# Peptides against a protein of PDB entry 4N78, part 208

Target 1, 186 residues: chain A of PDB entry 4N78
Amino acid sequence: HFQVICRLLGYQGIAVVMEELLKVVKSLLQGTILQYVKTLMEVMPKICRLPRHEYGSPGILEFFHHQLKDIVEYAELKTVCFQNLREVGNAILFCLLIEQSLSLEEVCDLLHAAPFQNILPRVHVKEGERLDAKMKRLESKYAPLHLVPLIERLGTPQQIAIAREGDLLTKERLCCGLSMFEVILT
Target 2, 155 residues: chain B of PDB entry 4N78
Amino acid sequence: MAELQMLLEEEIPGGRRALFDSYTNLERVADYCENNYIQSADKQRALEETKAYTTQSLASVAYLINTLANNVLQMLDIQASQLRRMESSINHISQTVDIHKEKVARREIGILTTNKNTSRTHKIIAPANLERPVRYIRKPIDYTILDDIGHGVKW

## One batch from the design tools (peptide; made by RFdiffusion4, then SolubleMPNN)

Design b2_p22_5_s1 (from b2_p22_5, 7 letters changed)
Fold by OpenDDE base, seed 5:
Structure b2_p22_5_s1 (fold): chain B 186 residues (1-186), chain C 155 residues (1-155), chain A 22 residues (1-22)
Amino acid sequence: as target 1 above (186 residues)
Amino acid sequence: as target 2 above (155 residues)
Amino acid sequence: PVFPEITDEQAEAFVREQLDSL
């Protein structure tokens, strides 16, 4: 599903969606969640000492439950605040999954473009074969597929310019060094 | 353009007219040959003259047809070439627009990106650096990134 | 002659074209 979304939206669509999600998350964090946090801070017991370990885990839990009873029983916290937190969580997950899907798509594109860009995969050399000989064979095999040099030789100046720009755009992908998710987390 | 116009306006119509005229002339020649053969005391000579006229007329018509056909073919070739040039121009414009759109899209998404921290240890420094034009770091394409991509993606 | 005169050059071109098409 996310892969389809990435394909449909493209970079521009993803950017728009991510930007809007960031706005929503920001709004939720700075608005409702912040207000609830402030309210909770106001009602938080000033003195909440650790009970003696002698009460055991159940007793300690009951103690804290009693101390925080008013907060835990606050109906608005359960209904509104947790829903907003879920929305934030879902937004974060969505962004993560989008980025992962986009990265996968970009890598696939790079892999598909590689033979046309004189990018040769590291070939596993079987025992007894010279790496250099295999690489030379691969180079020779894929040499006719080098698109930019081919167009430079056969194409018009305009085609050459477009091919170079296209080649550059193909090589420069987000997965090579950029992350959107890190921005979302900050 | 001038050549195409000349073909369309002068050569092809002229060739068609010439063929039409040749048709009418063929009829006249046929009538002449028939009458000449009937009236001539020397039928052998009349036959030879008829053969000569027939050969000449057929050669002329063949030439006219060939010329017209070649002109039509030339016209079609010029038109096809013009269409191909137009198509090429449209394609170039389209590609230019697509590249431009892609550049814009990349700028837009670039604003929402930060450099991947290679070191696990470095504290996420505050987004203040977002204002730097996201220089696509020309790092060698690391295909190993696929190794970490697969957990949790519901297809 | 009721038919247009064909120049020798035109005739040769015609013959050449016909021969090339064979």
Scores: peptide ipSAE 0.029, ipTM 0.561, DockQ to the pose 0.007
Fold by OpenDDE base, seed 4:
Structure b2_p22_5_s1 (fold): chain B 186 residues (1-186), chain C 155 residues (1-155), chain A 22 residues (1-22)
Amino acid sequence: as target 1 above (186 residues)
Amino acid sequence: as target 2 above (155 residues)
Amino acid sequence: PVFPEITDEQAEAFVREQLDSL
């Protein structure tokens, strides 16, 4: 599903969706969540001494449960704040999944374009074959498919320019060194 | 352009008119030959004359049709060439626009991106001033990411 | 342009056909 969305939206559509999601996340974080956090900080007992390790994990949990009981029982926290946090979480997950799907598509595009761009796959050398000979054969095999050199030879100056720009755009992808998700987390 | 105009305005209409005139003339010649044969005392001579007129008329019509057909074909070839040129121009413009749109789209999404930290040290470098266009560091495309996908194609 | 050479035979046949239709 995410792959289909990426294909349908393209870079422009993805950018728009991501921007809107960022706005939503920002609004949720700066609005309701921040207010609840501030309120919780005011109600939090000023002196929460770490219970002595002697009480073990269950005792520590009970201690924190007791101290936080009033906070946990605050009905508005459970309904509104947690819902907003879920929305933020879902938005983040959506962004992550979109980025992953986009990266996969970009990689596929790069792979498909590679024979036309003089990008040779790593050849598995079987035992006894010289890597150099195999690479040379591969180069000779794909040489006629090199689009830019072919157009440079046969095309008009305008076609050559377009071909070069297209080649550059094909090679330059987000997956090569850029991440959207890291920006969202910031 | 001048040749196409001449074909459209002069040669083809002229050829059509000549063909039409030839049609009417053929009918007159046929009527003449028929009447001449009936009225002539020398039927053999009249037949030879009719044969000559028929041959001449058919040759003339054939010539006119051939000339007209060639002119029409030439016109179509010129028009086809013009259409090809127009198509080429449209394609060029379309490609230019598409490239431009793609560049714009990439800039827009690029604003939402940061460089993947390859180095283990999580120095969260707070991006300083948002205003600086993230210089596309042309790092050589590390195609090693493709290594995991390529293993499936058994050659 | 190879003008279809109308053979004398074709011309005669045409004339004969026209004459036979009288």
Scores: peptide ipSAE 0.026, ipTM 0.556, DockQ to the pose 0.005
Fold by OpenDDE base, seed 1:
Structure b2_p22_5_s1 (fold): chain B 186 residues (1-186), chain C 155 residues (1-155), chain A 22 residues (1-22)
Amino acid sequence: as target 1 above (186 residues)
Amino acid sequence: as target 2 above (155 residues)
Amino acid sequence: PVFPEITDEQAEAFVREQLDSL
């Protein structure tokens, strides 16, 4: 599903969606969530003593439940604050999945373009084959597919310019060194 | 362009008119040949003359048809070439627009990106200070302070 | 019947002459 969304939206559509999601997340974090956090900080017991280890894990859990009971039972916290946190979580997850899907599409595009751009795959040399001979065979095999040199020989100046620009755009992808998700986490 | 215009405006219409005129003339020539054969005392001479006129007329019509056909074919070839050039131009414009749109899109998404930092997982250092057990005083938390949070700030 | 190779000029002249004689 995310792959289809990435294909449909393209870079422009993804950028717009990501910007809007960031705005929503920012609004949620700086608005309702911040207010709840401030209120919770005010009502939080200043001194939460670690219960004595003698109470065991159940006793410690009960102690913390008792200390946080009022906070946990606050109906508005459960309905509004947790819902907003869930929305933030969903937005983050969505951004992650979109970036992952986009990266996969970009890698696929790069792989498909590689034969046309004089990018040769790393060939596993079987025992007894010379790497150089295999590389030369591959170069010879794919040489007729090199699009930019072909257009430079046969094309008009305008076609050559477009081909070079297209080649550059094909080679330059976000997956090569850029991350959107890291910006969201920051 | 000048050649196509000449074909469309002068040569093809002129050829069509010439062919039509030739058709009407063929009928007159036929009538003449028939009358000449009937009236001539020397029927053999009249027949030879009729054969000559027939051959010449057929050759002329064939020539006119061939010329007209060639002009039409030439016109179609020029038009096909013009259409191909137009298609090429449209394709170039389309590709230029697409490249431009892609560049804009990449700039926009690029603003939302940062370099992949191999963030070393910083070990969460547990705070070492065991704070002394302070007596837990259950103060009832007044949650009425939160009553205003759910109401959108009327600007 | 080998159509005599009538030059384009001869064909045109003939058609003109026939048209003028009409």
Scores: peptide ipSAE 0.026, ipTM 0.566, DockQ to the pose 0.004; fails the geometry check
Fold by OpenDDE base, seed 2:
Structure b2_p22_5_s1 (fold): chain B 186 residues (1-186), chain C 155 residues (1-155), chain A 22 residues (1-22)
Amino acid sequence: as target 1 above (186 residues)
Amino acid sequence: as target 2 above (155 residues)
Amino acid sequence: PVFPEITDEQAEAFVREQLDSL
């Protein structure tokens, strides 16, 4: 599903969606969630002593339940605050999944474009074969597929310019060194 | 442009008219030849004249058809070339626009990106100073010294 | 009925074109 979304939206659509999600997350964090957190901090008991180990697990649970009773009984916390936190969580997960899907798509595009851009795969050299000989053979095999040099030789100046720009756009992908998710987490 | 216009407005219509006139004339020539053969006392001469007219008329019509056909083909070739040039221009513009749109889109998404922290595996330079573990030689605590204190004084 | 007279040059050109197409 996320792969389809990435394909349909493209870079522009993804950017718009991510920007809007960031705005929503920011609004939720700075608005409603912040207000609830501030209120909870005010109501939170200042001295929560660790219960003595002697109370056992049930006693410790009851102790914490009692200390947090006012917080747990706050109906708005369960309904509004947790819902907003879920929305934030879902938004973050959505951004992560979009980035992962986009990265996969970009990697696939790079792999498909590689033969046309003079990018040779790292060939596993079997024992006894010279790496240099295999590389030369691969270079010779894929040389006719080099699109930009081919167009530079046969194309018009306008076609050459377009081909060079297209080649650059094909090579420059986000997955090569950029992360959107790190920006979302900050 | 001038050549195409001349073909469309003058040469092709002119050729079509000439061909139509020639068709009408062929019918007249045929009638003339038939009547001339019937009325002529010298049938051999009339036959030779008919043969000459037939050959001339067929050659003329063939030439007119060929000329017209070549002009039509030339017209079509010019039009096809113009269409190809237009297509090429449209494609060039379309590609330029697409590249521009893609660049804009990439700038927009680029604002939302940061460089992946390639965790340079900082070679944890193990600090060379292996502090020699001070072998705490646990001196065995000789508890025999406490043996003298436990003598319950027999009162 | 006057058919347009084909010049010898036009006739030769026509014949040559037909021969080249064969």
Scores: peptide ipSAE 0.030, ipTM 0.570, DockQ to the pose 0.006

Design b2_p22_5_s2 (from b2_p22_5, 6 letters changed)
Fold by OpenDDE base, seed 5:
Structure b2_p22_5_s2 (fold): chain B 186 residues (1-186), chain C 155 residues (1-155), chain A 22 residues (1-22)
Amino acid sequence: as target 1 above (186 residues)
Amino acid sequence: as target 2 above (155 residues)
Amino acid sequence: KVFPEITDEQAEEFVREVLDSL
């Protein structure tokens, strides 16, 4: 599903969606969640000392439950705050999945373009084969497919310019060194 | 352009007119030959003359048809060439626009990106200077990641 | 002259074209 979304939206569509999600997340974090956090900080007991270990785990839990009873029972926290947190979580997850899907698509595109861009696959050398000979064979095999050199020889100046630009755009992908998700986490 | 215009405005219409005139003249020639044969005391001579006129007329008509046909074909070829040039121009414009759109899209999404931190260091240190990654770090893409992606996995 | 006179050059061209088309 995410792959289809990535294909449908393209870079521009993904950018728009990501921007909007970032706005939403920012709004949620700086608005409602922040307000709840501030409120919670105000109602937090000033002195919450660790109960003595002698009370055992149940007693300690009960103690903390009692100290935090008002917070836990705060209905708005359960309904509004948790929903907002869920929304934030979903947004983050969505961004992650979109980025992953986009990266996969980009890698696939690069793989498909590689024969046309003088990018040779890593050759598995079988026992007894000379790497050099195999590489030379591959180079010879794919040499006619090199698009930019082909167009440079046969194309118009305009076509050459477009081909070079297209080649550059094909090579320059986000997956090569850029992450959107890191921006979201920041 | 001038050649096409000449073909459309002069050569083809002229050829059509010539052919039409020839058609009209064929009837006249036929009438002449018929009358000449009837009136001639020397039927053999009249027949030979008729044969000569027939041969001449057929050759002329054939030539006119051929010339007209060639002109029409030439006209069509020129038009086809013009269409191809137009198509090429449109394609060029389209590609230019697409590249431009892609560049814009790349810029837009680029604003939402940061350099991948290669350092496994545990601390998600917010990189202070988000250097606008102007250039994609051309790291060799390890294509082996896709080796496990078989045909059937519904992602 | 009821029919246009065809020059020898035109005739040769015509014959050539006809032969090329056969």
Scores: peptide ipSAE 0.039, ipTM 0.588, DockQ to the pose 0.007; fails the geometry check
Fold by OpenDDE base, seed 2:
Structure b2_p22_5_s2 (fold): chain B 186 residues (1-186), chain C 155 residues (1-155), chain A 22 residues (1-22)
Amino acid sequence: as target 1 above (186 residues)
Amino acid sequence: as target 2 above (155 residues)
Amino acid sequence: KVFPEITDEQAEEFVREVLDSL
């Protein structure tokens, strides 16, 4: 599903969606969630000492339940605050999944474009073959597929310019060194 | 453009008119030749004249058809070339626009990105100074020394 | 003359074109 969304929206559509999600997350964090956190901090017991181990696990649980009773009984916390936190979590998860899907798409595009852009696959040299000879064979094999040099030789100046720009756009992908998710986490 | 205009406005219409006139004239020549042959006392001369007119007429019509056909073909070739140039121009513009849109889109999404911290796992070469764990040989505290003190007061 | 007179040059060109098309 996310792959289809990435393909459908493209870079522009993804950017718009991500920007809107960031706005929503920011709004939730700075608005409703912040207000609930402030309220919770106000009602939090100032002195919550670790109960003595003598109370056992049930006693310790009851102790914390008692100390947090007012917070647990706050109905709005369970309904509105947790829902908003869930929305934030979903938004973050969505951004992560979109980025992952986009990265996969970009990698696929790079792999498909590689033969046309003088990007040679890393060849496992079997024992006894000279790496240089194999590399030369690969270069010779893929040389006719080099699109930009071919167009530079046979194309019009306008076609050459378009080909160079297209080549640059094909090579420059986010997955090569950029992360959207890191921006979302900051 | 001037050549195409001449073909469309002058040469092709002119050729069509000439061909139509020639068709009408062929019928007149045929009628003339038939009547001349019937009325002429010298049938051989009339036949030779008919042959001459027939040859001339057919040659003229063939030439007119060929000229008209060539002009039409030339017109079509010019139009096809113009269409191809137009198509090429449209394609170029379309590609330029698409590239521009993609660049804009990439800038927009780029603002939402940061450089991946390539955590070069610097192999923190843990300094091999394995500080030898000082084996604290726990000397068993011989508590036997306390055995002498605890002798209960004989009540 | 009911039919347009064809010059010798036009006739030769026509014959050449016809022969080339055959």
Scores: peptide ipSAE 0.040, ipTM 0.599, DockQ to the pose 0.006; fails the geometry check
Fold by OpenDDE base, seed 4:
Structure b2_p22_5_s2 (fold): chain B 186 residues (1-186), chain C 155 residues (1-155), chain A 22 residues (1-22)
Amino acid sequence: as target 1 above (186 residues)
Amino acid sequence: as target 2 above (155 residues)
Amino acid sequence: KVFPEITDEQAEEFVREVLDSL
C-alpha cells in the first residue's frame, strides 16, 4: 500500500502530505498534550524517591502505582491525551513507512537506470575467470546502452542538455543521503 | 513554406481544375469521334483519327493525374515534416517542464530532509538555519544498499 | 475486338505525339 502511495504522489505529493502531518503533530504537541503535561507536572508528587531496591520489582511497581494512582485515575488522561498521543504516533509511523517505501522505489529506479548510466553491477568472479577480463566484457556489453554519451554523439544540443539533466536527476535521490524521518523526530 | 503554399493554393487546385476540364473534354472528344465515324465515308481514316484522339486524351489525363498525385505527395511530405518538427518542439518543451517540476518537487521534499548521520557519534547537529539551501553533498552513491535486493539473480 | 491491334510503331508515334502535346 505504501509503495502505491509513493508512486501515485511522487516527490511533491509526499512532501505536501508530510508537511501537513508535521503541522498536525506540532499542533497536537503544542496544544492538548502540552496542557496535559503541565497539569501532570503540577499533580506529580514533589518528592518521589526511588524506593529502596529491597522492595523488589513488584514492590517498586506497587509503589509507583500508588504514587501515580491519582494520575492514572484522571479520566481525562486516558481519553483525550492518549488519543492525541496515538494520533502523533500514527503520524510518525506513517512518515517512517512512507520514507522506507520511497527509499525502496528510489533504489529500484537506480538499479534500473544503472545500465544506462555507466554503472556496472558487482561482478561475481567464478573460479578461473580474471576479474579484469570479465569487467572489460561487461563494459563492452553495456557501452552501447550509455544514454548520455549516445545522445551526445547523435542528439541535438537541446537533447543533450535534457539528457544530462535527466541523468543528474536520476542519480540524485533522497536515499543517497537524506532522511525525512530525522526531521520529524526533531 | 513558400513551396507548400504554392502547392496548396495554386498547383493542386490548378491540377484539379485541369483534370476536371479534361474529363469534360474527354466526353466531347468521344462524342466527336463517334459522330465522325458515323458520318465519314472513309471508316478506316475515322478509326485512325479516333485512335489518335483516344491516345492523346488518355496520355494527357495520365499526365495530369501523375502530376497532381506527385504534388499531393509532396504536400503530404512537407506537412509530415512540419508535424514532426512540431512534435519535437512540443516534446522538448514538455520534457523541460517536467524536469523543472521535478526540481521544484525535490526542493520541496528536500526542505523536509536532513543528512543521514553516517557517523556513530550522536552529535546532535543543530538544524542549520532554514535559509541555507540543502547543498546536495555529492556523496558517491553507496550502492551497498542494493546488495540485499540483488541476491535473486543467480548467474 | 473493338480496337485493332496497334503496331509498335504506331504506339511509339502515339507516345511521341502525346509527349509533344504535353
Scores: peptide ipSAE 0.028, ipTM 0.583, DockQ to the pose 0.005; fails the geometry check
Fold by OpenDDE base, seed 1:
Structure b2_p22_5_s2 (fold): chain B 186 residues (1-186), chain C 155 residues (1-155), chain A 22 residues (1-22)
Amino acid sequence: as target 1 above (186 residues)
Amino acid sequence: as target 2 above (155 residues)
Amino acid sequence: KVFPEITDEQAEEFVREVLDSL
């Protein structure tokens, strides 16, 4: 599903969606969540002494439950604050999944473009074959597919310019060194 | 462009008119030949003359048709070439627009990106100071210190 | 050379002669 979304939206659409999600997350964090956190900090027991070990695990749990009862029973926390936190979580997950899907799509595009851009895959040399001979054979095999040199030889100046720009755009992808998700986490 | 215009405005219409006139002339020639044959005392001469006119007329019409056909074909070829050039221009514009849109999109998404932190393999700098394992001399925890706090009922 | 290359001039002259004779 995310792959389809990435294909449909493209870079522009993904950017717009990500920007809007970031705005929503920021709004939630700086608005309602912040207010609830402040309220919770005010109602937090100032002195939470460790209960004496003598009460055992059940007694300790009851003690903490009693001290935090007001927080746990805060109905607005359960309904509004937790819902907002879920929304933030969902937004983050969505961003992660979109970036992953986009990266996969970009890698696929790079792989498809590689033969046309004089990018040869790392050749696994079978036993008995010389690496150099195999590389030369591959170079010769794919030489006719080199698009930019071909257009430079046969194309008009305008076509050459477009081909070079297209080649550059094809080579430069986010997956090569950029991360959107890291920006979201900061 | 000038050649196409000449073909469309002068050569093809002119050829069509010439062909139409030739048709009318063929009818006149036929009538003349028929009348000449009927009126001539020398029928053989009249027949030879008719044959000559017929051959010439047919050759002329054939020539006119061929010329007109070639001009029409040439016109179509020029038009096809113009359409191809137009298509190329449209494609060029389309590609330019697409590249521009892509560049804009990439700039926009680029603002939302940061460099992937190359996982600096934190060289686990082994803390050089092997703090000598403080031999945890298991000093037996003398639990006797706790004996004084518990009012244990001496059974 | 199937059709004798009747020069355009010859064709025109022929048509003119025929028309003048008509």
Scores: peptide ipSAE 0.040, ipTM 0.603, DockQ to the pose 0.004

